# Peptides against a protein of PDB entry 7PB4: the designs that were tried, part 256

Target 1, 105 residues: chain A of PDB entry 7PB4
Amino acid sequence: KMLNIKEYKEKLLSTLGEFLEDHFPLPDRSVKKKKKNIQESSVNLITLHEMLEILINRLFDVPHDPYVKISDSFWPPYVELLLRNGIALRHPEDPTRIRLEAFHQ
Target 2, 218 residues: chain B of PDB entry 7PB4
Amino acid sequence: DALQMAVGYFEKGPIKASQNKDKTLEKHLKTVENVAWKNGLASEEIDILLNIALSGKFGNAVNTRILKCMIPATVISEDSVVKAVSWLCVGKCSGSTKVLFYRWLVAMFDFIDRKEQINLLYGFFFASLQDDALCPYVCHLLYLLTKKENVKPFRVRKLLDLQAKMGMQPHLQALLSLYKFFAPALISVSLPVRKKIYFKNSENLWKTALLAVKQRNR

## One batch from the design tools (peptide; made by RFdiffusion4, then SolubleMPNN)

Design b2_p20_8_s4 (from b2_p20_8, 10 letters changed)
Fold by OpenDDE base, seed 3:
Structure b2_p20_8_s4 (fold): chain B 105 residues (1-105), chain C 218 residues (1-218), chain A 20 residues (1-20)
Amino acid sequence: as target 1 above (105 residues)
Amino acid sequence: as target 2 above (218 residues)
Amino acid sequence: MAEQLLRLMVEELVILQAQL
């Protein structure tokens, strides 16, 4: 029973990864060239898949404080996407922290 | 050939400068329709045209006609179906197009080459049960997709709640009976033992075309 | 629709993880 759940979870994660690559890809690095003045903070943006993994892991690893601090690696449109769809919630007192919605509670 | 030109037209979109855009569109649409109903379409042609029909690139009338002629020569790629479902999530298609897509998906289910990725979309299809217009077709699709691992207590509750709202619908009873088969402990309610096929195949828009495809592939 | 599918996939993942 547990093995089947793990396998199904892994398959779903894989399908989610492919889905995210197709529908929510990171912006191509090529657009950065034209606007000179924005500090090229060479911050490597993480994928939406990686962001969701971090949020899911935090929800289960630290259930009493399931919030993740938004880093510069978090592409702002992804944060907005998760918030507007009710996938993530912003911390009420700290706007720099988000959690995954506890869909299992 | 004429089909390649038609598919290429839909893929690239209408050239802005043509005064006869509507005539050209109609010509290419008729070409696709004629080939699809006569011979079926290749998997690659279905991939392109199905994506176009659901992307919102064209008007609802055109999208409906394209979707109605998504008849395979042999097989439909699972990837094409996954891409199509992703477009349903973007919300650019009409309610009628969504209904037609689910009808198409049920009708063409046996012609889809693989089911592994489609089975992972189970939760998405299950959520679409809340749409009254989609519910009959989604129940049929879920009846085809449901595995034991999909039968969860929360889904049972949602189905029972739906039955309480809409009554004992044949399509919902079929799905509940399958759920009871996989997880009898989750469904205490006595379901009427209906020996009859819960899903009327009689209204399949593609019935004649599918018979022809099956005859050609025998 | 892609956004709705994303929510549903994440919901299912969370539910599955809670069973593990």
Scores: peptide ipSAE 0.590, ipTM 0.663, DockQ to the pose 0.572; fails the geometry check
Fold by OpenDDE base, seed 2:
Structure b2_p20_8_s4 (fold): chain B 105 residues (1-105), chain C 218 residues (1-218), chain A 20 residues (1-20)
Amino acid sequence: as target 1 above (105 residues)
Amino acid sequence: as target 2 above (218 residues)
Amino acid sequence: MAEQLLRLMVEELVILQAQL
């Protein structure tokens, strides 16, 4: 039973990865460097897949404080996407923290 | 080839300069319809056209006609189906298009090359049971997809709640009976032993075409 | 919407993870 669940989870994660690459790719950096001195804060944006992995892991690893602090690596449109769709929730007192929805409860 | 020109028209979209856009659209649509019903479409053509039909690129009437002619020559790619399901979620297609898609998916289920990724979408299909218009066709699809691993306590509760709301629908009873077969301990309710599983004939729209496809592939 | 499918896939992942 557990093996089948694990295999199914792994397959679903793979399918999710492909789905996210197709429908929610990071914006291609290839848009021309217009010269303005915006400090390229070299913050490597994480994929939506990586963001979801972090949120899922936090939900199960620390169930009493399932919130993740929004870092500069979190692309704001992805955060908004998760919140808008009820996949994630903001902390009621700290808008810089988000949690995954506890769909299993 | 006339078909390649028609598919290319739908893929690239209408060239702005044509004064007779509607006549051109109708010509290409008729070309696709004629080939699809006579010979079926290649997997690549279905991939392109199915995506277009569900993307909301064209009006509902056009999308409906495209979707009705998604008849395979041999096989349908699973990837095309997964992409199509993703478009159902985008909400750019009408409710009627969603119903037609599920009918199509059930009718064409045996022509899909693989079902591994489709089985991963089980939860998505299951959530669509709440739509009264989709429910009969989704139950049929789930009946085809359901494995023992999909039968979970929360899904059983949802099905029983749905039955309480909608009544003892034949399609819902068929699915519940399958669930009871896989997990008898999860369904304490005595289900009437239906000797005959009855789903609404989704295949009726494609019955003649499907017979022709099966004859060509023998 | 791709967004709705995303929710459902995540929901299923969470449910599966809770069973592990």
Scores: peptide ipSAE 0.574, ipTM 0.682, DockQ to the pose 0.570; fails the geometry check
Fold by OpenDDE base, seed 5:
Structure b2_p20_8_s4 (fold): chain B 105 residues (1-105), chain C 218 residues (1-218), chain A 20 residues (1-20)
Amino acid sequence: as target 1 above (105 residues)
Amino acid sequence: as target 2 above (218 residues)
Amino acid sequence: MAEQLLRLMVEELVILQAQL
């Protein structure tokens, strides 16, 4: 039973990865906005897959405080995507923190 | 060939209708229809055309005609189906196109090469049960897809709630009976022992074509 | 965007994870 669930989870994760790459890719860095002087803050944006992984892990690893702080690596459109679709929720008192929806509860 | 030119037109061709463009569109559409109904389409052609039909690139009438001729020569790629389902989520297709897609999916189910990725979309299909127009066809699809692992308490509750709302529909009863088979402890309600499962015949639109496909692949 | 499909995939992942 557990093995089957694990295998199914892994398959679903793989399918999700492909799906996210196809439909929700990170913006190509190649749009050189010519604006000169903004320090190349080399903010390494994470994929939506990585973001979801962080949120899922936090939900199960720390169920009493399932909130993740939004870092500069979180692409704002992804955060908005998760929130507007009810996949994630903002912390009621701290808008810089989000949690995954507890779909299992 | 004429088919490649037609597929290429739909893939790369101009979206904006002009009067002269309508004649060209109709010519290419007829080419696709003729080949699809006579010989079926290759998996690659179905991949392209199915995506186009659901993308909202063309008008509903054109999309409907394309979708009606998504007849395989041999197989349909599961990837094509996954892509198609993704377009349903974007909401650019009409309600009638969604219904037709589910009818098509049920009718062509046996010709899909693999079911693994489609089974991962179980939750999506299950959520579509709330649409009264889709519900009969979604029940049929879920009846084909449902594994023991998919039968969860929350899904049972949702099905029972739907039954309470819609009444004892034959398609819903069929799905509930399957759920009871996999998880009898989750369904306390006595389901009438229906000896025959009745779904709407979704394949009726493609009956002749499907017979021809089955005959060619023997 | 296939936003509804994303939600459903995530929902299923969470449900599966809760069973492990």
Scores: peptide ipSAE 0.581, ipTM 0.673, DockQ to the pose 0.608
Fold by OpenDDE base, seed 4:
Structure b2_p20_8_s4 (fold): chain B 105 residues (1-105), chain C 218 residues (1-218), chain A 20 residues (1-20)
Amino acid sequence: as target 1 above (105 residues)
Amino acid sequence: as target 2 above (218 residues)
Amino acid sequence: MAEQLLRLMVEELVILQAQL
């Protein structure tokens, strides 16, 4: 039973990964912002898949504080996507922290 | 091959310079239709065309015609179905296209090579039960997909709520009966013993084509 | 609709993880 659930989970994760690559790809790095010398802090944006993985892991690893701090690696449109769809919730007191919705509860 | 040219046209899109875009489109569409109904399409051709039909690249009329000719020569790739479902989620297709897609899924269910990934989409299909236009076809699809592991208390509640809203629909009763079979303890309500499971999809648009496919693959 | 599917997929993942 557990093995089947794990296998199912892994397959769903794989399917989700492919889905996210197709429908929610990271923007191509090619938007050369022309103007100011803002140091291209080459903030490596993480994929939406990686973001979700972090959020899911945090939800189960630290259920009493399931919030993840929004880093510079979090592409803002992904954060907005998760929030507007009720996949994630913003911390009530700290707007820099988000949690995954506890769908299992 | 004329079919490859037609598929390539839909994949690449209309070349800007063609004055007769509509005639060219119609020509290629007819080519696909003729081959699909006569011989069926290869899995690769279905992968491409199904994606196009649901992507919103073309108008609803074209998408509908493409989707209607998604008839396999042998098998449909599960990956193609997963991709197609992903497009349904993007919302660029019409309600009629969604209905047609679910009808297609039910009709072509036996021709899909694997069901493992499709079974992972169970929750997605289940959520589509709330759409009154989709509900009959989704119930049929879920009837084909449902395993004991899918029968959860929250899904039972949703089905009972849906029954309360829509009444005792034959397709919903069929699904509930299956749920009761897998998990009798979750369904306390007495379900009417129906002798025959009835789904509206018993007469699908592809009946003749599917018979022909089955005959060719014998 | 892609966004709705995303939600549903994540919901299922969370439910599955909770069973693990």
Scores: peptide ipSAE 0.576, ipTM 0.682, DockQ to the pose 0.570; fails the geometry check

## One batch from the design tools (peptide; made by RFdiffusion4, then SolubleMPNN)

Design b2_p21_3_s1 (from b2_p21_3, 12 letters changed)
Fold by OpenDDE base, seed 5:
Structure b2_p21_3_s1 (fold): chain B 105 residues (1-105), chain C 218 residues (1-218), chain A 21 residues (1-21)
Amino acid sequence: as target 1 above (105 residues)
Amino acid sequence: as target 2 above (218 residues)
Amino acid sequence: MELAEQTLRLMVEELVILRSQ
């Protein structure tokens, strides 16, 4: 029984990864408009998969403060997507913090 | 049941022949209040009563009491909220009723079943920022509703103009911070990094009732 | 787009439930 849950979880994570790559890819960085002087804000955007992993981990690791601070690595459309679909909630007193919805509660 | 009779009274209006119209009104109002605070109201009951409260069918005192007891048992229909906003456009409700409605809408936001149509009303809510009495509550509502698509250059200008007029209000700063998050290129002004947003606690009127609703739906 | 967003929610919900177990 436990082996089946772990295997199922791994399979679901793999399926989610593939699903996110297909439906929610990061925008191609290819529009390097060569405007010289704009410091390439070398902010490495994280994938939606990585963002969800951070949010899920925070929910379980710190259940009393499940909020994650939005960094510059968080692509704004992904944050909006999660909020719009009720997957994440914004902190009522801090717009720079979001949490995963506690679906298990 | 007593609640159905009370809702039916408000829907159909007072029967002409009752000599004690005020006593009958008070009886039915107390019935609605008691059920709403104890158990919450069904979505259908909220649909009827919310429409009545904003239609101007009754006096401001009655409308205020009805609106204060619009506590859901489970959910509020988005259609009920859209109808309510339509009554705000007609202008038959008092300024105090408008303030109370926006407070209610913020407090009950999580209990609204859908938000697609409410999101289409973004422009209407944004226009209400010019009302000084509504501005704090409208900022809070917009903080909950704002998507990247809503962040337009003309709205940024309006918010900055409001800030210049009203000063650096916490609720306005909260909304501007959210706008800067979605569209940093539109907001050249350095916003103070406030670690904490302070909205007026719209929830305070319903805090105990909302806790009870959340406990029953768990 | 809407279906994909709904599917995403369901997948995340299931992952959270599985992790709570």
Scores: peptide ipSAE 0.643, ipTM 0.645, DockQ to the pose 0.317
Fold by OpenDDE base, seed 1:
Structure b2_p21_3_s1 (fold): chain B 105 residues (1-105), chain C 218 residues (1-218), chain A 21 residues (1-21)
Amino acid sequence: as target 1 above (105 residues)
Amino acid sequence: as target 2 above (218 residues)
Amino acid sequence: MELAEQTLRLMVEELVILRSQ
């Protein structure tokens, strides 16, 4: 029974990864808009898959403080996507912190 | 051959220079239709054409005609179905194309070589229950896919809420009955004992073709 | 709400439920 759940979870994670790559890819950095002054913030944006992994892990690893601080690696449209779909919640007092929705409670 | 030329036309797209684009398109579409209904299509041809039909590369009328002739000679690749579902999420296909796809998927379900990846899309299909046009066909698909592991309390709640909104629909009752079979403790509501499960006959569009495929593969 | 976004929510919901088990 437990083996089947783990395998199913792994398969679901893999399917989610593929789904996210297909439907929610990071914007191609190749649109170098030539406008001079935008500091190429060398910030490596993480995938939506990686963002969700961080949020899910935080929810289970630190259930009393399940909030993750939004870093510069978090692509703003992904944060908005998670919030508007009720997948994530913003911290009531700190708009720079988000948590995953506790779908199991 | 004529079929390879037709598939190649759809894959590569129309050569810009042809003055008679519509006549060429119609010629190739008729070639695909004729072969598909007579002999069925190879898995590779279905892979190419199914993706084209859902990608939004062509107009809705063309996409509908392509999708209607996605009849296998032997099998459909599961990967082709997964790719097709991916295109549904991008939203470039019409609502009518989505309905037709789910009808096709139910009708062709037994001809899909594997179901492992399709079973992982269970949550995606379950989300589509909220679309009133898709709901009957999605219920049928979920009836074919549902395992005990898929029957969760939150899905039961969503199905009961949907029943409260839509009433006691035969397709929804069929799915709920299956859920009750797998997890009777999650469904306290008495469901009418239906001796026969009735889904909308999704096979009607392909009934003759499917019979021919089954006869050739015997 | 786009089908893709709804699908994402349901997939994440399922993952959370599976991990709680």
Scores: peptide ipSAE 0.648, ipTM 0.435, DockQ to the pose 0.473
Fold by OpenDDE base, seed 3:
Structure b2_p21_3_s1 (fold): chain B 105 residues (1-105), chain C 218 residues (1-218), chain A 21 residues (1-21)
Amino acid sequence: as target 1 above (105 residues)
Amino acid sequence: as target 2 above (218 residues)
Amino acid sequence: MELAEQTLRLMVEELVILRSQ
């Protein structure tokens, strides 16, 4: 069966997910309980896979405003990774917003 | 089991204290080589050893020897191949190891249990066409993987540009001919009707082993 | 540029191109 583009995309995302887990895993939440009272806000970091999914979806769902606001769930090294590799672009006027590069354009 | 001890050695790495690290390494490597060529390796053993060979944990000579003995007893797990490709991305393996991996992947292609996830890596393999050392083997791999849905205008352009740069290479012509078969409207260029598809014989390194595997699995 | 990062870019590029089709 020819995988439809959707199925191929989903599978590519799955393969990408596995690739990202192997090569770009989230830092282990080995919160060494050092005693200091810093309210480590339990920010649930999203995977790079989830981040890319959000960015890709936004690019196609809202092509006139393809920018996603960087939340606390965005691990800063992932944001930097995407930007330095030309996978994502910062909004020219709002550094808290990033878009996926429109490779199809 | 001697093989389990050998695989475990490569997985865990050398224990610091042994004066005979190199002798121990060689012993375990020979054990893996002997079993692989005689009987083939289980899918689980290939999973472990293939990752080790591409991870850069050991030197290029060791990695090359491990990769050369990645001969299946029955099947290779697709997941092992996906993980291996992921290591190619990390860049810890030598160029020669990458070439050997693609040769291995082509040679062992029929022994991989599934192709679904490998087909998703099509874009990654296609990008590796730009590497002159990899190009012949990547073309062969892509020839095995290419479906109609993979034949896109941008890939056609890239292949034509590559042909303009490298000339009319037999492996590139084979891939372009397949692309023309799936999407004739995308390739206006008259490709010479080659009656025979010619790829470098990647199987030559494993020819005897592959014959033995096929005989055992009959 | 690390090979992993290059691969990531290529995979994302492919995903974007596939979805545009």
Scores: peptide ipSAE 0.653, ipTM 0.425, DockQ to the pose 0.479; fails the geometry check
Fold by OpenDDE base, seed 4:
Structure b2_p21_3_s1 (fold): chain B 105 residues (1-105), chain C 218 residues (1-218), chain A 21 residues (1-21)
Amino acid sequence: as target 1 above (105 residues)
Amino acid sequence: as target 2 above (218 residues)
Amino acid sequence: MELAEQTLRLMVEELVILRSQ
């Protein structure tokens, strides 16, 4: 039973990775629209996969404070996506913090 | 079941022939209150009773008591909330009932099963910001609901105008800070960096009950 | 878009459940 759960989890993680790459890719940086003055914040955006990993890990590692601070590496549309779908929740007192929904509770 | 009889009484209305209508009403209301606070109510019971509380079928005192006991056992149906909002549009409930509803909606927000249809009501909730009594609670609700797609230039203008009228209210600042997060280009004004968002504690009325609900569903 | 978002939720939900086990 435990081996089957681990294998299933690994398969699901792999499938999720592929799914996210196909359906929720990061925007191509390549559209150099020449509008000079938007300081391209040199901040590397993380993938939705990486964002979910951070959120899932925080949920289990720190269950009493499962909130993650939104960094500049968090692409705002991904934050919105997670919030819109009930995958994540915003902190009631701090808009810069989100948590994963505790689906296991 | 005593609860089913009580819910049925509110749904069907008072049978004309009872000489002691007020005693019967009070008995059924106490039954609903007792069950709601001890165990919570099923989604179907909330659907029925929430509709009754906002329909204007009963007096404001009764509606207020019903609304105060809209505590879920597990979940609240989004459809019940949408239907409740439709009653707000009809205007048969008092201002105090509207305030209580928004407080309830904020307090129970996490127990609502889905948010898709509620998110479509964003414009309606946003329009309610103009009501000074509702504004603090509506800001809190909007803080929970706001997505990037909701942050439009006309809404930014309305919030800034409201701030100009009402002053720098903590609940308005909270919502504006969220708007700036989603659309920094729309808000040129430097907002004070508030480390802590402060809303009026809407859940205070239900805090003990909500803790009990969370404990039962764990 | 809606189907993909629903699928994402289900996948994340399943992952959380599996990790809790």
Scores: peptide ipSAE 0.623, ipTM 0.713, DockQ to the pose 0.318

